# Designs tried in a protein design run: peptides against a protein of PDB entry 5H65. Part 30

Target 1, 294 residues: chain A of PDB entry 5H65
Amino acid sequence: QYLERTPLCAILKQKAPQQYRIRAKLRSYKPRRLFQSVKLHCPKCHLLQEVPHEGDLDIIFQDGATKTPDVKLQNTSLYDSKIWTTKNQKGRKVAVHFVKNNGILPLSNECLLLIEGGTLSEICKLSNKFNSVIPVRSGHEDLELLDLSAPFLIQGTIHHYGCKQCSSLRSIQNLNSLVDKTSWIPSSVAEALGIVPLQYVFVMTFTLDDGTGVLEAYLMDSDKFFQIPASEVLMDDDLQKSVDMIMDMFCPPGIKIDAYPWLECFIKSYNVTNGTDNQICYQIFDTTVAEDVI

## One batch from the design tools (peptide; aimed at target 1 S108)

Design b2_p9_6 (made by RFdiffusion4; failed a check: a repeat of another design)
Pose (drawn by RFdiffusion4):
Structure b2_p9_6 (pose): chain A 289 residues (1-273, 279-294), chain P 9 residues (1-9)
Amino acid sequence: QYLERTPLCAILKQKAPQQYRIRAKLRSYKPRRLFQSVKLHCPKCHLLQEVPHEGDLDIIFQDGATKTPDVKLQNTSLYDSKIWTTKNQKGRKVAVHFVKNNGILPLSNECLLLIEGGTLSEICKLSNKFNSVIPVRSGHEDLELLDLSAPFLIQGTIHHYGCKQCSSLRSIQNLNSLVDKTSWIPSSVAEALGIVPLQYVFVMTFTLDDGTGVLEAYLMDSDKFFQIPASEVLMDDDLQKSVDMIMDMFCPPGIKIDAYPWLECFIKSYNVTQICYQIFDTTVAEDVI
Amino acid sequence: SLEDLVEID
């Protein structure tokens, strides 16, 4: 009834901060390599960070496999422990600690594992069969998180990361403070270990063109615009294909802008200290499938 | 056992 659209030439003449409903074509976008759009964002210090690569994580887990699990830290009231020996793996030993709920192991889909000396591949397989996995190492007096460079929790396809700057790391026994040992809410796990969780976000720069003007607008969201969770997409081939197809739909490579579909969206202007723009309250996924 | 669900490669 009152749906009207503001041309880009009119927006460029105005001061910030304001909000606009617009319709424009996606002339171009960055990143060209879409996997680089997935960033980690700390809600406490507002720093943006790269997600660690497989090779980075392999280094951490292999380095963890050189350390011997400490027998003194095995079989507590919090967890049962089991050590596996290996062959042809530089004498590696794997410790899996099964976390109990009131002195009883829960069902596998509610059971959290703590693991010393495991590979990324093994941790991912364990994450399918069990509720979740925390990579750990034998500290002086207690089990401790392996490294904040690695995920503090792998749950389903989500690798949860914490902020190195904002976190004050606590040892594993502090998991006793959790209300139960079956729900394993990632934010609750992070609070018990003194970790400030990072948030996954898609970060992209869109060049919008409606024929009256041209404008650069940022995309920064977790799951609204694509209806694809940024927290899952790096570990899910189907979600990656969906992102590829949506961006190929709005900005196909090689063909002209005349043939592109229109992008209906809101944008907000703001002062950085020059005026920048950002997409908000917008989804392409409600009308596109 | 839950241990039977664990495989080490």

Design b2_p9_6_s1 (made by RFdiffusion4, then SolubleMPNN; from b2_p9_6 with I8V D9E)
Fold by OpenDDE base, seed 5:
Structure b2_p9_6_s1 (fold): chain B 294 residues (1-294), chain A 9 residues (1-9)
Amino acid sequence: as target 1 above (294 residues)
Amino acid sequence: SLEDLVEVE
């Protein structure tokens, strides 16, 4: 899309909603810590959620480990099951179900594991060796997803989460509907299990200044703005450093704003009502900083 | 063992 550049002073006088192309300096931004800016967003109900911390997941998986795998649910046409009993931790039972493709166990890099009673550490290690891991529990008649407060799918270092409000969970046997049981596309898995997948997003507030005016713009973006996926950044130190470097470039500490680089971006205005007060807010959209630096 | 499985490539 193409829009003529509009100075902030002109934008601040106009009614919403409208779209603008701007050129401004990033005076400041919040939150300052990257981990605080990464959220989970539901595309359906639009609820923003915090990404669970390691401690949160530990609790969930510890609770799950207190349950005994149901023998009746082991070794189906969909998966082969193996049980381990830990020598420590009071003999914790761990069930691993290896999902088969047309009755045949696939290669490790194509294999989906369903895990009952696994710890976060064990699950993470397995996710680095196999294609995917789903934490599950024994239901009444079938395996079920353990908890939507935990990832429904773990692929490598990527944790996929689902919306508790919008999801209508279906049992694990619904994975049978997937023709391809080797690639394990997250959206396909989610659909089969009745999950509305959450989206990792960067959520930030930018204070923009072009010398004619100052406005705050809201950023909610998954992978376009930084050209770095929000879904990967929390688990990758190099990506974190890259984002930090980008932010430091646009808003260098200890330097006056006159020396800041110019940021070109698109913003849209919208109305927000708070009681009797009507406020115009701004959101950044369709912007990639890597290509829009002057 | 489970530990062995974790080490499987």
Scores: peptide ipSAE 0.047, ipTM 0.799, DockQ to the pose 0.248
OpenDDE base, seeds 1, 2, 3, 4: peptide ipSAE 0.043, 0.046, 0.045, 0.042; ipTM 0.795, 0.800, 0.799, 0.788

Design b2_p9_6_s2 (made by RFdiffusion4, then SolubleMPNN; from b2_p9_6 with E3S D9E)
Fold by OpenDDE base, seed 4:
Structure b2_p9_6_s2 (fold): chain B 294 residues (1-294), chain A 9 residues (1-9)
Amino acid sequence: as target 1 above (294 residues)
Amino acid sequence: SLSDLVEIE
């Protein structure tokens, strides 16, 4: 790499901001639980927030299911609509809108579904079959995104979220602006609907020790560090195990630090002001620890 | 049809 290796003792004496290449042992890290390390990050306002839990989503979709789909909004040039009525409940109405590509229904694996009144379970099943699902509600004149507290787009097991602060939502008919209505790229969908997409990130604090000094480095990374997407890890047991294995490799439990492997990474220093106190902090960047590309 | 693939509880 471009940067020369610098010992931590030297880094600790230098002013920020600077970039360094280091070789150190991972003495410890926090949080220890993977689920606690995965957050949603807004690239504009930089808000970090928790990934909604299943229970949170259940509440949102249950609330949405209490609303009746507006018949006037069904079967437009953009989508064909079908209504289901549940039998074992209070006759819950579920509307599924199949988005057309230039007036033609695409194949199931390329078809975007807009769903009104669906449960989390139903939506998840649909996302596996059709790949792309947007939870929606009937607005005054058009379908609208249901709630930014829920995913604006579900693709397979991936939940795409938007920032409430930075988004200026537009109605569903704005999907017409997309020339290609088969791939349903999350960023394109977000742009069409006025959504600022949130990014899944691993958020961790590493305590690094190279024998000359100790410093804490902040990790906020989406998919480079582990070569595992933060967006997928929560829904994939194998990926979770992989991350755990990586962390255990660098910071093995029950073993003294002298036996720890060396971690090579890049860190950047930056200044943080807390009142009158100026502090130098460190962040890991452009670092991959996984040997195999997943 | 596409609708045949939809499962509603």
Scores: peptide ipSAE 0.442, ipTM 0.953, DockQ to the pose 0.907
OpenDDE base, seeds 1, 2, 3, 5: peptide ipSAE 0.438, 0.439, 0.440, 0.440; ipTM 0.952, 0.953, 0.952, 0.952

Design b2_p9_6_s3 (made by RFdiffusion4, then SolubleMPNN; from b2_p9_6 with D9E; failed a check: a repeat of another design)
Amino acid sequence: SLEDLVEIE

Design b2_p9_6_s4 (made by RFdiffusion4, then SolubleMPNN; from b2_p9_6, 4 letters changed; failed a check: a repeat of another design)
Amino acid sequence: SLSDLVTVE

Design b2_p9_7 (made by RFdiffusion4; failed a check: a repeat of another design)
Pose (drawn by RFdiffusion4):
Structure b2_p9_7 (pose): chain A 289 residues (1-273, 279-294), chain P 9 residues (1-9)
Amino acid sequence: QYLERTPLCAILKQKAPQQYRIRAKLRSYKPRRLFQSVKLHCPKCHLLQEVPHEGDLDIIFQDGATKTPDVKLQNTSLYDSKIWTTKNQKGRKVAVHFVKNNGILPLSNECLLLIEGGTLSEICKLSNKFNSVIPVRSGHEDLELLDLSAPFLIQGTIHHYGCKQCSSLRSIQNLNSLVDKTSWIPSSVAEALGIVPLQYVFVMTFTLDDGTGVLEAYLMDSDKFFQIPASEVLMDDDLQKSVDMIMDMFCPPGIKIDAYPWLECFIKSYNVTQICYQIFDTTVAEDVI
Amino acid sequence: SLEDLVEIE
């Protein structure tokens, strides 16, 4: 009834901060390599960070495999422990600690594992069969998180990361403070260990063109615009293909802008200290499948 | 056992 659209030339003449409903074509976008759009964002210090690569994580887990699990930290009231020996793996030993709920191990889909000396591949396989996995190491008096450079919790396809600057790391026994040992809410796990969780976000720069003007608008969201979770996309091939197809739909490589579909969206202007623009309250996924 | 679900490769 009252759906109207503001041309870009009219927006460029105005001062910030304001909000606009627009229609425009995606002339171009960054990043060209779409995997680089997935960033980690700390809600406390507002820093943006790269997600660690497989090679980075492999280094951490292999380095963890050189350390011997401490027998003194095995079989507590919090967890049962089991050590596996290995062959042809530089004498590696793997410790898996099964976390109990009131002195009883829960079902595998509710059971959290703590693991010393495991590889990324093994941790990912364990995450399928069990509720979740925390990479750990034998500290002086208690089990401790392996490294904040690695995920503090792997749950399903989500690798949860914490902020190195904002976190004050606590040892594993502090998991006793969790209300139960079956739900394993990631924010609750992070609070018990003194970790400030990072948030996954898609970060992209769109160049919008409606024929009246040109404008750069940022995309920064977790799951609204694509209806694809940023927290799952780096570990899910289907979700990656969906992002590829949506961006190929709005901005196909090689063909002209005349043939592109229109992008209906809101944008908000704001002062940085020059005026910048950002997409908000917008999804391409509700009308596109 | 839950341990039977673990495979170390």

Design b2_p9_7_s1 (made by RFdiffusion4, then SolubleMPNN; from b2_p9_7 with E3S; failed a check: a repeat of another design)
Amino acid sequence: SLSDLVEIE

Design b2_p9_7_s2 (made by RFdiffusion4, then SolubleMPNN; from b2_p9_7 with E3S I8V; failed a check: a repeat of another design)
Amino acid sequence: SLSDLVEVE

Design b2_p9_7_s3 (made by RFdiffusion4, then SolubleMPNN; from b2_p9_7, 3 letters changed)
Fold by OpenDDE base, seed 4:
Structure b2_p9_7_s3 (fold): chain B 294 residues (1-294), chain A 9 residues (1-9)
Amino acid sequence: as target 1 above (294 residues)
Amino acid sequence: SLSDLVTVE
């Protein structure tokens, strides 16, 4: 961007909204724990919500597994269905629907599976072996997405979630609108099913200090700041370590701030009204981590 | 079995 560097002391005196380029030290940040900073954000209603834990998903899929797949909904022009009955005490029935491309079953590495009655463990294993998995349930006349509290799409270790408030769910047969049924793009799947996809974001508050002033800047970023996708970090120990190392580099524990590296970034100011109080807040944007040794 | 399906690559 073309913005000139502005000292924090000058920024603190100006009205919002404005955009700035700054050079400052990261005095502190919150939350300190990485897992607490990863959230799901709706681009439409802007609600932030927690990423569901494994235990939460277990409950949802356990509940789904208590429902018997409807035989009338099996084997359509869109998908071929296979049914398994477990040998456990309950004899759980699991339906796997293999989505076809123009009537032909794709290769396993490009096939979308619709899972009805599967456990989290089974679904995760399938998503690692096949291209994509959608948890579904039997509706009145068609298969439907199981629950927006669970992922609407799982690809490998990536869980894609939808917004409960903004989504207007459509039945599974709407996947027919997708011309290419081999490369299952999350956004395309979401659109076909009436889902507003949530975005994984890092949410942090940075306290920035350039020696002239101190301000708090809000960070909400999906993959640009750290050059690490928020959607992948929770499932990858190496990525977690990388983020931790970055934060430790900019804000090293036990070291005086005068020895901290300089952070160059863009911030934008905006007005916030809280009751009768009006305040100016700041948000980091269009920034990739970079340090200056000066 | 479902287990067999899971192991298919």
Scores: peptide ipSAE 0.031, ipTM 0.751, DockQ to the pose 0.251
OpenDDE base, seeds 1, 2, 3, 5: peptide ipSAE 0.028, 0.000, 0.027, 0.029; ipTM 0.746, 0.308, 0.740, 0.731

Design b2_p9_7_s4 (made by RFdiffusion4, then SolubleMPNN; from b2_p9_7 with E3F I8V)
Fold by OpenDDE base, seed 4:
Structure b2_p9_7_s4 (fold): chain B 294 residues (1-294), chain A 9 residues (1-9)
Amino acid sequence: as target 1 above (294 residues)
Amino acid sequence: SLFDLVEVE
């Protein structure tokens, strides 16, 4: 696994694909805003998509809240249901289904809630209290996941998303296949519901300069590079600050590049064909941030 | 009960 350090000037002359170990300064990076660098990646179709904003989710859940829960789908062997009618003029109905484990309601911290008609605010509050929440809607014969544009599972502050392209949704009763109805592992939930879970990733483009040459390297990483999970960073101010600090350290504003720290990383080259135009691109891989000073 | 822990607006 060990690779000798190769200067960028040499790398730039070589054909792809190859793997390199480099030591370079981060001249610049894009995007500059952290929230813009966090994406959702499908491990199956490899599509990158934006993490939905709160505004996007508000719309989805508001729309869902206009639908009346089907009474026929309440109180099954899988879950106990309770309906709330809001006291506002609209009289919105909210159904919360408490998933049972072997017919018994578990402890609150182990209980999966299926929420029907809830607002984003309500869902978030419930996820903080009960840990696991799935936004659902009434289907024809069963509860169904509300929308893959929204999280299929919310655990605390973590929103788990599924790939619209690769998922083939199954109804909520398929959760019966889970032997353990207390831990609610996202992958298990996804599997039961026919969801291909998306992965949070940091997506950035680094302009690297080692004094011999300059190249752009693509970063797509979930939790290794910063040692911070991309899945948590958007909801944690401290983690955001940490990432910002790291980036500021490697690329400090108002300072000349000569004073920048050295970044050691692995990059791999690969060919990209755009029509008749062949281009060699570079991607950072298997790298945890490490700095060195001359 | 768990039901009592749910608050809706």
Scores: peptide ipSAE 0.196, ipTM 0.892, DockQ to the pose 0.858
OpenDDE base, seeds 1, 2, 3, 5: peptide ipSAE 0.188, 0.187, 0.195, 0.191; ipTM 0.890, 0.890, 0.893, 0.891

Design b2_p9_8 (made by RFdiffusion4; failed a check: the pose's geometry)
Pose (drawn by RFdiffusion4):
Structure b2_p9_8 (pose): chain A 289 residues (1-273, 279-294), chain P 9 residues (1-9)
Amino acid sequence: QYLERTPLCAILKQKAPQQYRIRAKLRSYKPRRLFQSVKLHCPKCHLLQEVPHEGDLDIIFQDGATKTPDVKLQNTSLYDSKIWTTKNQKGRKVAVHFVKNNGILPLSNECLLLIEGGTLSEICKLSNKFNSVIPVRSGHEDLELLDLSAPFLIQGTIHHYGCKQCSSLRSIQNLNSLVDKTSWIPSSVAEALGIVPLQYVFVMTFTLDDGTGVLEAYLMDSDKFFQIPASEVLMDDDLQKSVDMIMDMFCPPGIKIDAYPWLECFIKSYNVTQICYQIFDTTVAEDVI
Amino acid sequence: LADEVFEYY
């Protein structure tokens, strides 16, 4: 009834901060390599960070495999422990600690594992069969998180990361403070270990064109715009294909802008200290499947 | 290893 759209030439003449409903074509976008759009964002210090690569994580887990699990830290009231020996793997030993709920191991889909000396591949396989996995190492007096450079929790396809600047790391026994040992809410796990969780976000720069003007608008969200969770997309081939197809739909390579579909959205202007623009309250996924 | 861990569990 009252749906009206503001041309871009009218927006460029106005001061910030304001909000606009617009319709424009996506002339171009960055990043050209879409996997680079997935960033980690700390809600406490507002720093943006890259997600560690497989090779980065392989280095950490292989380095963890050189250390011997400490027998003194095995079989507590918090967890049962099991050590596996290996052959042709530089004498590697793998420790898996099964976390108990009130002195009893829960079902595998509710059971959290702590693992010393495991590979990324093994941890990912364990994450399918069990509730979740925390990479750990034998500290002086207790098990401790392997490294904040690696995920503090792998749950399903989500690798949860913490902020190195904002976190004050606590040892594993502090998991006793969790209300139960079956739900394993990532934010509750992070609080118990003194970790400030990072947030996955899609970060992209859109060049919008409606024929009256041109404008650069940022995309920064976790799951609203594509209806695809940024927290899952790097570990899910189907979700990656969906992002590829949506961006190919709005901005196909090689063909002209005349043939592109329109993008209906809101944008907010703001002062940085020049005026910048950002998409908000917008989804392309409700009308596109 | 994952199958062994699961069976053991």

Design b2_p9_8_s1 (made by RFdiffusion4, then SolubleMPNN; from b2_p9_8, 3 letters changed; failed a check: the pose's geometry)
Amino acid sequence: LADKVLEDY

Design b2_p9_8_s2 (made by RFdiffusion4, then SolubleMPNN; from b2_p9_8 with E4K F6L; failed a check: the pose's geometry)
Amino acid sequence: LADKVLEYY

Design b2_p9_8_s3 (made by RFdiffusion4, then SolubleMPNN; from b2_p9_8 with F6L E7S; failed a check: the pose's geometry)
Amino acid sequence: LADEVLSYY

Design b2_p9_8_s4 (made by RFdiffusion4, then SolubleMPNN; from b2_p9_8 with F6L E7N; failed a check: the pose's geometry)
Amino acid sequence: LADEVLNYY

## One batch from the design tools (peptide; aimed at target 1 V203 Y218 D244)

Design b2_p10_3 (made by RFdiffusion4)
Pose (drawn by RFdiffusion4):
Structure b2_p10_3 (pose): chain A 289 residues (1-273, 279-294), chain P 10 residues (1-10)
Amino acid sequence: QYLERTPLCAILKQKAPQQYRIRAKLRSYKPRRLFQSVKLHCPKCHLLQEVPHEGDLDIIFQDGATKTPDVKLQNTSLYDSKIWTTKNQKGRKVAVHFVKNNGILPLSNECLLLIEGGTLSEICKLSNKFNSVIPVRSGHEDLELLDLSAPFLIQGTIHHYGCKQCSSLRSIQNLNSLVDKTSWIPSSVAEALGIVPLQYVFVMTFTLDDGTGVLEAYLMDSDKFFQIPASEVLMDDDLQKSVDMIMDMFCPPGIKIDAYPWLECFIKSYNVTQICYQIFDTTVAEDVI
Amino acid sequence: SESADLPPLP
């Protein structure tokens, strides 16, 4: 009834901060390599970070495999422990600690594992069969998180990361403070260990063109715009293909802008200290499947 | 390859 659209030439003449409903074509976008759009964002210090690569994580987990699990930290009231020996793996030993709920191990889909000396591949397989996995090492008096450079919790396809600057790391026995040992809410796990969780976000720069003007607008969201969770997409081939197809739909490589579909969206202007623009309250996924 | 500019804070 009252759906109207503001041309870009009119927006460029106005001061910030304001909000606009627009319709424009995606002339171009960054990043060209779409995997680089997935960033980690700390809600406490507002820093943006790269997600660690497989090679980065492999280094951490292999380095963890050189250390021997400490027998003194095995079989507590919090967890049962089991050590596996290996062959042809530089004498590696793997410790898996099964976390109990009131002195009883829960079902595998509710059971959290703590693991010393495991590989990324093994941890990912364990995450399918069990509720979740925390990479750990034998500290002086208690089990401790392996490294904040690695995920503090792997749950399903989501690798949860914490902020190195904002976190004050606590040892594993502090998991006793969790209300139960079956739900394993990631924010609750992070609080018990003194970790400030990072948030996954898609970060992209769109160049919008409606024929009256041209404008650069940022995309920064977790799951609203594509209806694809940023927290899952790096570990899910189907979600990656969906992002590829949506961006190929709005901005196909090689063909002209005349043939592109229109992008209906809101944008907000704001002062940085020059005026910048950002997409908000917008999804392409509701009308596109 | 090109990369996305990081959005500055208001």

Design b2_p10_3_s1 (made by RFdiffusion4, then SolubleMPNN; from b2_p10_3, 4 letters changed)
Fold by OpenDDE base, seed 4:
Structure b2_p10_3_s1 (fold): chain B 294 residues (1-294), chain A 10 residues (1-10)
Amino acid sequence: as target 1 above (294 residues)
Amino acid sequence: EELAKDPPLP
């Protein structure tokens, strides 16, 4: 939809909800560090949570590694199992289950591994070699997802997380429902396992100034604003640099705001009620800043 | 070390 540009001073006087097209300068933004702006968002309950750090994952996988794989759950119609015993780690057992497609093991670049008892390091090594990895544990009658606090699916450097609140986990054998056991689409895997996948989002607060007024607008975006996926940025130095460059372009350090470039974007207003206090908030939407750059 | 401010929900 075409929206005429509205000055911020006019917007600030209007009731919510409304949509606006604006042209403003990015006076400032928060947080300044990219790593602090990437979060996980649930599309159902709308909870925002931090992306787990390596240390958090280490703890989860270390705990999982204390559990012994159940021999009864190895080598099913769904997967072939290999088990290793570590030499120096108190004889820790690690099971890797290779998911089959119609009874046949796929190529490594198409293969889903179910890992039981692996450390973060081991899991990462495998995820770099194989298509997909799911950390699992032995349940009573089937393999189960290890922990929703950890990724339910790892594909290369991408960690896919699920919402603890909204997910109703199902056992690993439910992967049988997937017709295509080679591509391992995250959403399909999630659906099969009863997981509501979380979305990586950039979360920032922009202070916008067009000379007529100043307002704060929130950015909550997965891949449109920067044309960079929030899901990949944390693990890719080049993408991080790109985001930093974009932000520096719009909000260059050490110069006056008068010299800042104009940012054209869409914002929507909405009402927030906290007790007796009614506040109008603004959110950036349907905006791509990199169109002229990319 | 500033964390992102979560947008309030409508």
Scores: peptide ipSAE 0.263, ipTM 0.854, DockQ to the pose 0.791
OpenDDE base, seeds 1, 2, 3, 5: peptide ipSAE 0.260, 0.256, 0.257, 0.257; ipTM 0.852, 0.852, 0.851, 0.851

Design b2_p10_3_s2 (made by RFdiffusion4, then SolubleMPNN; from b2_p10_3, 4 letters changed)
Fold by OpenDDE base, seed 5:
Structure b2_p10_3_s2 (fold): chain B 294 residues (1-294), chain A 10 residues (1-10)
Amino acid sequence: as target 1 above (294 residues)
Amino acid sequence: EELAEDPPLP
């Protein structure tokens, strides 16, 4: 899309909703810590939630590990099951179900594992070796997703989450509807299981200044702004460093704003009602910093 | 501890 550049002073006087192209300096941003800027967003209900911490997941999986896998649900047409008994004092049983493609076990790099009773550590170890992992539990008649508070799908270091509000969970046998049981596309898995997948997003507040005015705009972006996936940044030190470098470039510490680079971006205004008060808010959209640095 | 501000919905 093409828009003429509009000064912030003019934008601040206009009614919403409108779209603008701007050229401004990033005076400041919040939060300063990258870890705090990554959230999960539901595309349906628009709820924002924090990414679960390792400690949160530990609790969920520890609780799940207190349940014994149901023998009746093992070794179906969909999956082959293997049971491990831990050597710890409790003798915990862990079931790993290897999902088959047309009755054949896929290669490890194409294999989906359903894990029942595993700890976070065990699940992570398996996810590093196999294509995909789904934490599950024994339901009444079928395996079920363990908990939407935990990832519904783990692929390598990527944790895929679902919206508790919008999802209507279906049993694991619904994976049979997938024609291709090798690629395990997260969206396809989610659809089969009745999950509305959450999106990793960078959530930041930018204070923009073009010398004519100052405007606060929200950034909610998954992968376009930094050209770095929000879904991967928390687990990759190099990506974290890259984001930090970008932010330092636009908002360098220890120097005056006059020396800051110009940022070209698109912003949209929208109306927000808070009781009797109406306010106009701004959000950055369709912007890639790598292309818009002037 | 600084938290991210969630954008208000329209």
Scores: peptide ipSAE 0.266, ipTM 0.853, DockQ to the pose 0.777
OpenDDE base, seeds 1, 2, 3, 4: peptide ipSAE 0.265, 0.261, 0.260, 0.260; ipTM 0.852, 0.852, 0.850, 0.851

